# Peptides against a protein of PDB entry 6PSE: the designs that were tried, part 14

Target 1, 78 residues: chain A of PDB entry 6PSE
Amino acid sequence: PSEEEEYARLVMEAQPEWLRAEVKRLSHELAETTREKIQAAEYGLAVLEEKHQLKLQFEELEVDYEAIRSEMEQLKEA

## One batch from the design tools (peptide; made by RFdiffusion4, then SolubleMPNN)

Design b1_p10_3_s3
Fold by OpenDDE base, seed 4:
Structure b1_p10_3_s3 (fold): chain B 78 residues (1-78), chain C 78 residues (1-78), chain A 10 residues (1-10)
Amino acid sequence: as target 1 above (78 residues)
Amino acid sequence: as target 1 above (78 residues)
Amino acid sequence: MEEYFRSLLE
């Protein structure tokens, strides 16, 4: 049997004391995992913003680069 | 009393059938939240990698830009 | 930051 099936059987056959303890355990893990998820999302957003700002800077530099490149090309061909 | 205290009391006074149902509910929510956490982490890593690649491209462009800028400056001053 | 995200996958 799968671990999931074995766990399900355990829950079905468990005493109230074990069940209460399991509710407490799961509640704790859920709270922790939820916090981790939220924090991960927040950090992901921060990185995304940093990437966005970097992209803007990159695009600005591309414009400046192409301007100089074009000017240089014109000077060389003149 | 806080909702947390009320919930704790409910768990303490609950019948086994309710407790089993609550274990099932919490297990489901934990599984979903865990999946969401993992997805958030994977997304964060992906954005980080994209940002890293963008940074490398930006730095390469900076080098090229400075090279042309320097050459242009030399030509103008010569 | 990468280490952080990887830690969440462990």
Scores: peptide ipSAE 0.594, ipTM 0.872, DockQ to the pose 0.976
Fold by OpenDDE base, seed 2:
Structure b1_p10_3_s3 (fold): chain B 78 residues (1-78), chain C 78 residues (1-78), chain A 10 residues (1-10)
Amino acid sequence: as target 1 above (78 residues)
Amino acid sequence: as target 1 above (78 residues)
Amino acid sequence: MEEYFRSLLE
């Protein structure tokens, strides 16, 4: 049997005291994992915002670069 | 009493059938939340990599821009 | 930042 099947059997055969302890354990792990998930999401959003700001700066520089490049090309072809 | 205290009391007074169901519920929620946490982390890493690549491109463009700007300035001042 | 996200995958 798989670990999952063995765990399921354990739960089915367990005494109330073990089950209460398992509920407590799982509740704790769920709370911690939930906190981590939320923090990861918030951090990911922050990185996205930073990337967006960088993209805006890049696009502005591209415009300025093309303007000068075009002017330079005109001067060289004249 | 707080919701947490009420829940704790419920667990203490619950029958084995309820406890087994609660273990199953919590296990399911933990699995889902864990998956979501992992996905958030993977997404964050992906965005970081994208931001890094964008930064490299930006820095390369800055170099090229300054080169043309300098050349243009020299031509105008000559 | 990268270390933070990687720590969540452990």
Scores: peptide ipSAE 0.593, ipTM 0.871, DockQ to the pose 0.964
Fold by OpenDDE base, seed 5:
Structure b1_p10_3_s3 (fold): chain B 78 residues (1-78), chain C 78 residues (1-78), chain A 10 residues (1-10)
Amino acid sequence: as target 1 above (78 residues)
Amino acid sequence: as target 1 above (78 residues)
Amino acid sequence: MEEYFRSLLE
């Protein structure tokens, strides 16, 4: 049997004391995992903001670069 | 009493049938939250990679820009 | 931060 099937059997045959302990364990893990999920989302947002700022800087530099390139090209053609 | 205290009392006084149902509920929520955490982490890594690639492109453009700027400055000074 | 995200996948 799979681990999942074995666990299901354990839950079905368990005494109340074990079940209460399992509820406590699962509640703890759920709380911890929820906190980790939220923190990961917040960090992901921070990285997105950093990427966005970098994109803006890149676009500004592209404008400046094209301006100089165009000026240089005009000088060469004159 | 707080909701947490009321829940704790419910768990202590609950029958096995309720406890088994609660284990099932918590297991389901934990599995779902775990998947969401993993997805958030994977997304964060993807954004980090995109930011890194953008940084490399930005640095390459800076080199090209400085080269043209320097050439232009030399022409103006001559 | 990369290490952080990787740790969540372990």
Scores: peptide ipSAE 0.593, ipTM 0.870, DockQ to the pose 0.978
Fold by OpenDDE base, seed 1:
Structure b1_p10_3_s3 (fold): chain B 78 residues (1-78), chain C 78 residues (1-78), chain A 10 residues (1-10)
Amino acid sequence: as target 1 above (78 residues)
Amino acid sequence: as target 1 above (78 residues)
Amino acid sequence: MEEYFRSLLE
C-alpha cells in the first residue's frame, strides 16, 4: 500500500485523542505554509517590479544609443 | 471568545466522524497551499533569472554607448 | 533572494 493509503487507514482507526492532535498539527502546518506562500508571492512581486524598472532603463538607453549611432554614421558617410 | 477559541472548543467537543472529516479537509488544504508555495518559489526564481539576463544586456549596451559617446565627443572637440 | 526561493523548495 502507498503512504497515502496507510495514512488513510490510520485516520480511520484512530481514537478521538489522536484525531484532535492531528487536527492541531495540520492546522499549525497549514498556517505556517500559508505565511510562507504569501511571503514568496510578495517577494516575487518585488522582483517583478525591479525587472520592470530595469527594462524601462534599458529601453531608454537603446533609444539614446540609436540616436548617437545614427548621428555618427551620418557624419562618417559625409 | 475569539474565532480561534471557538474552533478549539468545537474540536474538543466533536465526534470522531467530524474529526476524521476535518483531518481530511485540512490535509487537502495543506497539499494545495504547499503546491502554491512551490509554484510561487519557482516563479520567483524564473523572474530572477530573467532580471539577471536583462542586467547583463543592459551593462553590455552601456559599454557600447560609452564607447560611441566618447568617440563622438572627441570628434566634436577636434 | 535566490537563496530564499530555493529554501522554499527544500
Scores: peptide ipSAE 0.591, ipTM 0.871, DockQ to the pose 0.972

Design b1_p10_3_s4
Fold by OpenDDE base, seed 5:
Structure b1_p10_3_s4 (fold): chain B 78 residues (1-78), chain C 78 residues (1-78), chain A 10 residues (1-10)
Amino acid sequence: as target 1 above (78 residues)
Amino acid sequence: as target 1 above (78 residues)
Amino acid sequence: REEYFRALLE
């Protein structure tokens, strides 16, 4: 039998006291997991913003680089 | 009374059939939330990797830019 | 992906 089937049997045969304890346990785990999910999402958004800022800086540098490269090319061709 | 206190009273006074249903409900929500958390973490890691690659490219461009800038400065000073 | 992360916070 799978662990899931065994757990299902346990729930079906459990006394009220065990069931109440299980509700409490699951509620706690759900709350904790929910918090972790939220934190992961917030962190993901933060990294996306950082990546975006870095991309902007990179593009600015590309513009500056091409300007200098072009100027040098002109000087060498003259 | 807070919603939490009301829920606690409900659990304390609940019949076994209700408790079993609540265990099932909470288990389902926990499984779903866990999946969401894991996926969020995976996506977060992917964004971090993308940011890292962008940073490497940026640093390479900085090196190239400084090389050209320095060369131009030398030519103008001579 | 931004939309995805935001959806998780809703």
Scores: peptide ipSAE 0.603, ipTM 0.875, DockQ to the pose 0.976
Fold by OpenDDE base, seed 1:
Structure b1_p10_3_s4 (fold): chain B 78 residues (1-78), chain C 78 residues (1-78), chain A 10 residues (1-10)
Amino acid sequence: as target 1 above (78 residues)
Amino acid sequence: as target 1 above (78 residues)
Amino acid sequence: REEYFRALLE
């Protein structure tokens, strides 16, 4: 039998005291996992914003670079 | 009473059938939230890698830009 | 991906 099937059997055969304890355990784990999910999402958004700012700076530098490159090329060809 | 206190009272007074259903509900929500957390973490890592690659490209361009800028400045001052 | 992360915060 799978672990899931074994757990299902345990729940089915459990006494009320065990079931109440299991509800408490699962509620706690759900709360913790939810907080961790939120933190992961917030961190992901922060990194996306940092990447976006970097992309803008990169594109600005590309424009400046091409301007100087073009000027230099013109001067050297004259 | 707080929502938490009300829920705690419900769990304490609940019949085994309700408790088994609540264990099933919480287990399902925990599994879903866990999958979401993991996926968020994986996507966060992907964005970090993309940001890192962009940073390397940016730094390379800065070096190239400064080289041309310096050469151009020298030519114009001569 | 921004929409994805925002959806997780809702």
Scores: peptide ipSAE 0.603, ipTM 0.875, DockQ to the pose 0.986
Fold by OpenDDE base, seed 4:
Structure b1_p10_3_s4 (fold): chain B 78 residues (1-78), chain C 78 residues (1-78), chain A 10 residues (1-10)
Amino acid sequence: as target 1 above (78 residues)
Amino acid sequence: as target 1 above (78 residues)
Amino acid sequence: REEYFRALLE
């Protein structure tokens, strides 16, 4: 039997006292995991914003670089 | 009474059938939330890697840009 | 932050 099946059996055969304890345990774990998920999402967004800002800077530098490169090329051809 | 206190009372007074259903519900939500947390973490790592690669490219371009800028400046001064 | 995300995967 899988652990999932064994757990299901345990829940089915459990007394109310165990079930209440399990509800409490699961509620606690859910709250904790939810907090972790939210925090991870927030940090992910922060990194995404940092990446976006870096991308903008990179694109601006590319424009500047190509401008100078083109000017330099023109000077060499003249 | 707070929602938490009311929920606690509900759990304390609940019949086994409700408790089993609640265990099932909480287990499901925990599994989903855990998956979402993992996904958020994986996404965060991916964005970090992308940001890192972009940073490397940006730094390389900065070097190239400064080289051309310096050369151009020298040509203008000559 | 990388360590943070990695810790969440453990």
Scores: peptide ipSAE 0.601, ipTM 0.877, DockQ to the pose 0.973
Fold by OpenDDE base, seed 3:
Order: C-alpha cells, then structure tokens, then sequence
Structure b1_p10_3_s4 (fold): chain B 78 residues (1-78), chain C 78 residues (1-78), chain A 10 residues (1-10)
C-alpha cells in the first residue's frame, strides 16, 4: 500500500485523542507554510521591481552610450 | 473570545467524525499550500538569476561607456 | 510573473 493509503487507514482507525493531536499538528504546519508562501511571494515581487528599475537604468545608459559612440565615429571619419 | 480560542474549543468538544473530516481538510490545504510555496520559491530564484545577468550586462556597458567618455574628453582638451 | 506572485497573496 502507498503511504497515502496507510495514512488514510490510520486516520480511520484513530482514537479521538490522536485525531485532536493531528489537527493541532496540521494546523501549526499549515500556518507556518502559509507564512513562508506569503514571504516568498512578497520577495518575488520585490526582486521583479528591482529588475525593472535596473532595466530602465540600463536602457538610459544605452542611449547615452550610442550618443557618444556616434559622435566619436563622426570625429574619426572627418 | 478570539477566533483561535473558539476554534480550540471546537476541536476539544468535537466528535471523531468531525475530527476525521478536519484532518482531511487540513491535509489537503497543507499539500496545496506547500506546492504553492515551493513554486513561488523556484520562480523567485529564476527572477534573481535574471536580475543578476542584467546587472552583469549593465556593468559591462558602464566599462565601455567610460572608455569612450574618457577618449572623447581627451580629444576635447587637446 | 507579477500576476502570479500577486495571486499567491490573495
């Protein structure tokens, strides 16, 4: 039998005291996992924003670079 | 009483049938939330890598820009 | 991807 099937059987045969303890355990794990999920999502959004700002700065520098490159090329051809 | 205190009381007074259903519910939510957390973490890492690559490209462009800027300034001062 | 992360916060 799979671990899932064995766990299901355990739950079916368990006494109330075990079931209450299991509810408490699962509630705690769910709360922690939920907090971790939220933190991961918030961090992902922050990094996306940082990448966006960096992209804007990169594009501005490209414009400035092309301006100087073009001017330099003009001087060399004269 | 807080919702947490009310829930704790419910668990204490609940019959086995309710407790088994609650274990099933919590197990399902935990599994789903865990998958979401893992996926969020993986996507966050991917965005970090993209930002890192962009930063490297930006720094390379800065080097090239400063080289041309310096050459141009030398020409103007001569 | 932004929409994905925002959806996780709902």
Amino acid sequence: as target 1 above (78 residues)
Amino acid sequence: as target 1 above (78 residues)
Amino acid sequence: REEYFRALLE
Scores: peptide ipSAE 0.601, ipTM 0.875, DockQ to the pose 0.971

Design b1_p10_4_s4
Fold by OpenDDE base, seed 3:
Structure b1_p10_4_s4 (fold): chain B 78 residues (1-78), chain C 78 residues (1-78), chain A 10 residues (1-10)
Amino acid sequence: as target 1 above (78 residues)
Amino acid sequence: as target 1 above (78 residues)
Amino acid sequence: REEFFRSLLE
């Protein structure tokens, strides 16, 4: 049988004491995993903001670069 | 009492049928939260890579910009 | 930060 099927059987045959312990275990794991998920989301948002700021700086530099490039090209053609 | 204390009492007083249902519920929530955590982590890594590539492009443009700026400054001073 | 994200995938 699959691990899932074996686990399901274990739950069905378990005594109340085991079931209470399993609820406690699962609650703990859920809380931990939830904290990790939230932290990951927060870090992800921070990186997105950093990327956005970098994008703005890049676009500003592109504008300045094209202006100078164009002026330089005009001077060389004269 | 706190919600946590009330829940703890509920678990301690619960019948086996309720406990089995709670194990099932918690298992489902854990699986879902785990998937969300993984997805958030993968997304975070992707954004980090995008930021890194943008950083490289920005630095390359800075080098090119400074080269043209310097050349232009020399021409204007002559 | 990258290490953090990687750790969540282990």
Scores: peptide ipSAE 0.644, ipTM 0.877, DockQ to the pose 0.983
Fold by OpenDDE base, seed 5:
Structure b1_p10_4_s4 (fold): chain B 78 residues (1-78), chain C 78 residues (1-78), chain A 10 residues (1-10)
Amino acid sequence: as target 1 above (78 residues)
Amino acid sequence: as target 1 above (78 residues)
Amino acid sequence: REEFFRSLLE
């Protein structure tokens, strides 16, 4: 039998006291997991913003680089 | 009474059938939230890697830019 | 933050 099937049997045969304890346990785990999920989402957004800012800086540098490269190329061709 | 206190009373006074249903509900929500948490974590790691690669490219361009800038400065000073 | 994300996968 799978662990899932065994757990299902346990729930079906459980006394009220066990069931109440299980509700409490699951509620706790749900709260913790929810907090972790939210924090992960917030951190993910922060990293995305950092990446975006870096991309902007990179693009600005590319423009400056191409300007200098072009100027040097003109000087060498003359 | 707070919603938390009301829920606690409900759990304490609940019949086994209600408790089993609540265990099932909470298990489902926990499974879903866990999946979402994992997905958020995987996405966060992916963005971090992308940011890292972008940073490396940026640093390489900075080196190239400084080389050209320096060369042009030398030509102008001569 | 990387460690945090990894911890969520453990």
Scores: peptide ipSAE 0.644, ipTM 0.876, DockQ to the pose 0.976
Fold by OpenDDE base, seed 1:
Structure b1_p10_4_s4 (fold): chain B 78 residues (1-78), chain C 78 residues (1-78), chain A 10 residues (1-10)
Amino acid sequence: as target 1 above (78 residues)
Amino acid sequence: as target 1 above (78 residues)
Amino acid sequence: REEFFRSLLE
């Protein structure tokens, strides 16, 4: 039997005291996991924004670079 | 009473059938939230790597730009 | 931040 099937059997055969304790345990783990998920999402968004700002700066520099490159090429061909 | 206190009372007074259903519900929510947390973490790491690669490209372009800028400045001052 | 994301995968 799978671990899931074994756990299901445990829940089915458990006494009320065990079930109450399991509800408490699962509630606690859910709360912690939820907090971690939210924090991960917030940090992920922050990194995306930082990447976006960097991309904009990179594209601006590319424009400036091409302008100087083109001017330099023209001067050297004259 | 707080929502937490009310829920605690519900759990304390609940019948085994309700408790088993609540364990099932919480287990399902925990599994889903855990998957979402993992996905958020994996995505965060991917974006960090992309940002790092972009930073390296940006720094390389800055070096190239400064080289051409300096050469151009020297030519124009002569 | 990388350490944080990695910690969530452990």
Scores: peptide ipSAE 0.645, ipTM 0.877, DockQ to the pose 0.972
Fold by OpenDDE base, seed 2:
Structure b1_p10_4_s4 (fold): chain B 78 residues (1-78), chain C 78 residues (1-78), chain A 10 residues (1-10)
Amino acid sequence: as target 1 above (78 residues)
Amino acid sequence: as target 1 above (78 residues)
Amino acid sequence: REEFFRSLLE
């Protein structure tokens, strides 16, 4: 039997004391995992914002660069 | 009493059938939350990499821009 | 932050 099947059997045959302990354990792990998930989401959003700001700066620089490049090209062609 | 305290009391007084159901519920939620956490982490890493690549491109453009700007400035001063 | 994300995958 798989670990999952064995665990399922354990749960079915377990005494109330074990079950209460397992509920507490799972609740704790769920709380921790949830906190980690939320924190990851928050950090992800922060990085996205940073990337967005960088992209805006990049686009502004591209405009400035193309302006100078074009002017320089015109001077060279004249 | 807080919701947490009320839940704790429920667990302490619950019958085995309820406890088994709660273990199953919590196990399911933990599995889902764990998957979501992993996805968030993977996404965060991806965005970090994208930001890094964008930063490199930006820095390259800055170098090119300064080169042309400097050349243009020299021409204007002459 | 990168280390944090990596830690979540361990």
Scores: peptide ipSAE 0.644, ipTM 0.877, DockQ to the pose 0.979

Design b1_p10_5_s1
Fold by OpenDDE base, seed 2:
Structure b1_p10_5_s1 (fold): chain B 78 residues (1-78), chain C 78 residues (1-78), chain A 10 residues (1-10)
Amino acid sequence: as target 1 above (78 residues)
Amino acid sequence: as target 1 above (78 residues)
Amino acid sequence: MEDYFRSLLE
């Protein structure tokens, strides 16, 4: 049997004391995992914002670069 | 009493049938939340990689820009 | 931050 099936059987055969302990364990893990999920999402957003700012800087530099490149090309061809 | 305290009392007073149902509910929610956490982490890593690649491109452009800027400056001063 | 995200996958 799979671990999932074995766990299901354990739950069905368990005494109330074990079940209460399991509820407590699962509640704790759920709370922690939820916190971690939220934090991960927040950090992901932060990285996105950093990337966006970098992209803006990159695009600005591209404009400046093209301006100088064009000017240089004109000078060389004159 | 807080909702947490009320829930704790419910768990203590609950019959095995309710407890088994609660274990099932919590297990399901934990599985879903864990999946979502993992997805958030994977997404974060992806964005980090994108940012890194963008940074490399930016730094490369900066080098090229400075080269042209310097050349242009030399031409103008000559 | 990369290490952080990786830790969540463990």
Scores: peptide ipSAE 0.594, ipTM 0.871, DockQ to the pose 0.977
Fold by OpenDDE base, seed 1:
Structure b1_p10_5_s1 (fold): chain B 78 residues (1-78), chain C 78 residues (1-78), chain A 10 residues (1-10)
Amino acid sequence: as target 1 above (78 residues)
Amino acid sequence: as target 1 above (78 residues)
Amino acid sequence: MEDYFRSLLE
């Protein structure tokens, strides 16, 4: 049987004391995992913002570069 | 009493059938939350890589821009 | 920050 099937059987045959302990364990793990998920999401958003700011700077530089390149090209062809 | 204290009392007084259902509920929520955490981490890594690639492109453009700017400055001062 | 995200996958 799979680990999931074995666990399901354990839960079915367990005494109330074991079940209460398992509820407590799962509640704790859920709280910790939830905190980690939220923190990961917040950091992900921070990285997205950094990338966005960098993209804006890149696009500004592209505009400036093309302006100078075009001017230089015209001067050389004259 | 706090919600946490009320929940703790509910668990203490609960019948085995309720406890088994609660274990199942918590297990399901933990699995979902874990998946979401993993997805957030994977997405964060992807965004970091995108930002890194953009930074490399930006730095290359800065070098090219400064080269043309310097050349243009020299021509204008001549 | 890369190490942080990797730690969440371990």
Scores: peptide ipSAE 0.592, ipTM 0.871, DockQ to the pose 0.971
Fold by OpenDDE base, seed 5:
Structure b1_p10_5_s1 (fold): chain B 78 residues (1-78), chain C 78 residues (1-78), chain A 10 residues (1-10)
Amino acid sequence: as target 1 above (78 residues)
Amino acid sequence: as target 1 above (78 residues)
Amino acid sequence: MEDYFRSLLE
């Protein structure tokens, strides 16, 4: 039997004391995993904001670069 | 009593049938939350990589910009 | 931060 099938059997055959303990364990893991998920989402958002700021800086530099390149090209063709 | 205290009392007084159902419910929520956490982590890594690539492009453009700026400055001073 | 995200996948 698979690990999942064995666990299902354990739950079906378990006494109330074990079941209460399992509810407590699962509740704890759920709370912890939920906190981790939320934190990961927040950090992901922070990285997105950093990337966005970098993109803005990059676009500003591109504008300045093209301006100088154009001026240089005009000087060479004059 | 708080909602948490009421839930704790419910678990303590519950019959095996309810406890088994609660284990199943919590297991399902844990599995879903775990998947969402993993997805958030994978997305975070992807954004980090995108930011890194953008940073490299930005640095390359800075080098090219400084080269043209320097050349332009030399032409003006000649 | 990369190490953080990787730790969540372990």
Scores: peptide ipSAE 0.591, ipTM 0.871, DockQ to the pose 0.979
Fold by OpenDDE base, seed 4:
Structure b1_p10_5_s1 (fold): chain B 78 residues (1-78), chain C 78 residues (1-78), chain A 10 residues (1-10)
Amino acid sequence: as target 1 above (78 residues)
Amino acid sequence: as target 1 above (78 residues)
Amino acid sequence: MEDYFRSLLE
């Protein structure tokens, strides 16, 4: 039997006291995991923003680079 | 009473059938939330990698840009 | 930052 099946059986056979304890345990774990999920999402967003800013800087630099490159090319052709 | 207190009372007064259902519900939510947390972490890692690659490209461009800028500066000073 | 996300996968 899978762990899931065994767990299901355990829940079915469990007394109220165990069930209440399990509800409490699961509630706690859910709260903790939810917090972690939210934190991960926030951190991910922060990284995305950093990446976006970096991309903007990169694009700006590309423009500047091409401008100078073009100017340099013109000077060398003269 | 806080929602937590009310929930605690509910759990204390609940019949086994409700408790089993609640265990099932919480287990499901925990599994889902855990998956979402993991997904968020994986996405975060992916974005970090993308950011890193972008940073490398940016730094390479900066080197090239500074080289051309310096050369241009030298030409203009002559 | 990488360590943070990795820790969430453990």
Scores: peptide ipSAE 0.594, ipTM 0.872, DockQ to the pose 0.963

Design b1_p10_5_s2
Fold by OpenDDE base, seed 1:
Structure b1_p10_5_s2 (fold): chain B 78 residues (1-78), chain C 78 residues (1-78), chain A 10 residues (1-10)
Amino acid sequence: as target 1 above (78 residues)
Amino acid sequence: as target 1 above (78 residues)
Amino acid sequence: MEEYFRSLLE
C-alpha cells in the first residue's frame, strides 16, 4: 500500500485523542505554509517590479544609443 | 471568545466522524497551499533569472554607448 | 533572494 493509503487507514482507526492532535498539527502546518506562500508571492512581486524598472532603463538607453549611432554614421558617410 | 477559541472548543467537543472529516479537509488544504508555495518559489526564481539576463544586456549596451559617446565627443572637440 | 526561493523548495 502507498503512504497515502496507510495514512488513510490510520485516520480511520484512530481514537478521538489522536484525531484532535492531528487536527492541531495540520492546522499549525497549514498556517505556517500559508505565511510562507504569501511571503514568496510578495517577494516575487518585488522582483517583478525591479525587472520592470530595469527594462524601462534599458529601453531608454537603446533609444539614446540609436540616436548617437545614427548621428555618427551620418557624419562618417559625409 | 475569539474565532480561534471557538474552533478549539468545537474540536474538543466533536465526534470522531467530524474529526476524521476535518483531518481530511485540512490535509487537502495543506497539499494545495504547499503546491502554491512551490509554484510561487519557482516563479520567483524564473523572474530572477530573467532580471539577471536583462542586467547583463543592459551593462553590455552601456559599454557600447560609452564607447560611441566618447568617440563622438572627441570628434566634436577636434 | 535566490537563496530564499530555493529554501522554499527544500
Scores: peptide ipSAE 0.591, ipTM 0.871, DockQ to the pose 0.972
Fold by OpenDDE base, seed 5:
Structure b1_p10_5_s2 (fold): chain B 78 residues (1-78), chain C 78 residues (1-78), chain A 10 residues (1-10)
Amino acid sequence: as target 1 above (78 residues)
Amino acid sequence: as target 1 above (78 residues)
Amino acid sequence: MEEYFRSLLE
């Protein structure tokens, strides 16, 4: 049997004391995992903001670069 | 009493049938939250990679820009 | 931060 099937059997045959302990364990893990999920989302947002700022800087530099390139090209053609 | 205290009392006084149902509920929520955490982490890594690639492109453009700027400055000074 | 995200996948 799979681990999942074995666990299901354990839950079905368990005494109340074990079940209460399992509820406590699962509640703890759920709380911890929820906190980790939220923190990961917040960090992901921070990285997105950093990427966005970098994109803006890149676009500004592209404008400046094209301006100089165009000026240089005009000088060469004159 | 707080909701947490009321829940704790419910768990202590609950029958096995309720406890088994609660284990099932918590297991389901934990599995779902775990998947969401993993997805958030994977997304964060993807954004980090995109930011890194953008940084490399930005640095390459800076080199090209400085080269043209320097050439232009030399022409103006001559 | 990369290490952080990787740790969540372990």
Scores: peptide ipSAE 0.593, ipTM 0.870, DockQ to the pose 0.978
Fold by OpenDDE base, seed 2:
Structure b1_p10_5_s2 (fold): chain B 78 residues (1-78), chain C 78 residues (1-78), chain A 10 residues (1-10)
Amino acid sequence: as target 1 above (78 residues)
Amino acid sequence: as target 1 above (78 residues)
Amino acid sequence: MEEYFRSLLE
């Protein structure tokens, strides 16, 4: 049997005291994992915002670069 | 009493059938939340990599821009 | 930042 099947059997055969302890354990792990998930999401959003700001700066520089490049090309072809 | 205290009391007074169901519920929620946490982390890493690549491109463009700007300035001042 | 996200995958 798989670990999952063995765990399921354990739960089915367990005494109330073990089950209460398992509920407590799982509740704790769920709370911690939930906190981590939320923090990861918030951090990911922050990185996205930073990337967006960088993209805006890049696009502005591209415009300025093309303007000068075009002017330079005109001067060289004249 | 707080919701947490009420829940704790419920667990203490619950029958084995309820406890087994609660273990199953919590296990399911933990699995889902864990998956979501992992996905958030993977997404964050992906965005970081994208931001890094964008930064490299930006820095390369800055170099090229300054080169043309300098050349243009020299031509105008000559 | 990268270390933070990687720590969540452990």
Scores: peptide ipSAE 0.593, ipTM 0.871, DockQ to the pose 0.964
Fold by OpenDDE base, seed 4:
Structure b1_p10_5_s2 (fold): chain B 78 residues (1-78), chain C 78 residues (1-78), chain A 10 residues (1-10)
Amino acid sequence: as target 1 above (78 residues)
Amino acid sequence: as target 1 above (78 residues)
Amino acid sequence: MEEYFRSLLE
């Protein structure tokens, strides 16, 4: 049997004391995992913003680069 | 009393059938939240990698830009 | 930051 099936059987056959303890355990893990998820999302957003700002800077530099490149090309061909 | 205290009391006074149902509910929510956490982490890593690649491209462009800028400056001053 | 995200996958 799968671990999931074995766990399900355990829950079905468990005493109230074990069940209460399991509710407490799961509640704790859920709270922790939820916090981790939220924090991960927040950090992901921060990185995304940093990437966005970097992209803007990159695009600005591309414009400046192409301007100089074009000017240089014109000077060389003149 | 806080909702947390009320919930704790409910768990303490609950019948086994309710407790089993609550274990099932919490297990489901934990599984979903865990999946969401993992997805958030994977997304964060992906954005980080994209940002890293963008940074490398930006730095390469900076080098090229400075090279042309320097050459242009030399030509103008010569 | 990468280490952080990887830690969440462990």
Scores: peptide ipSAE 0.594, ipTM 0.872, DockQ to the pose 0.976

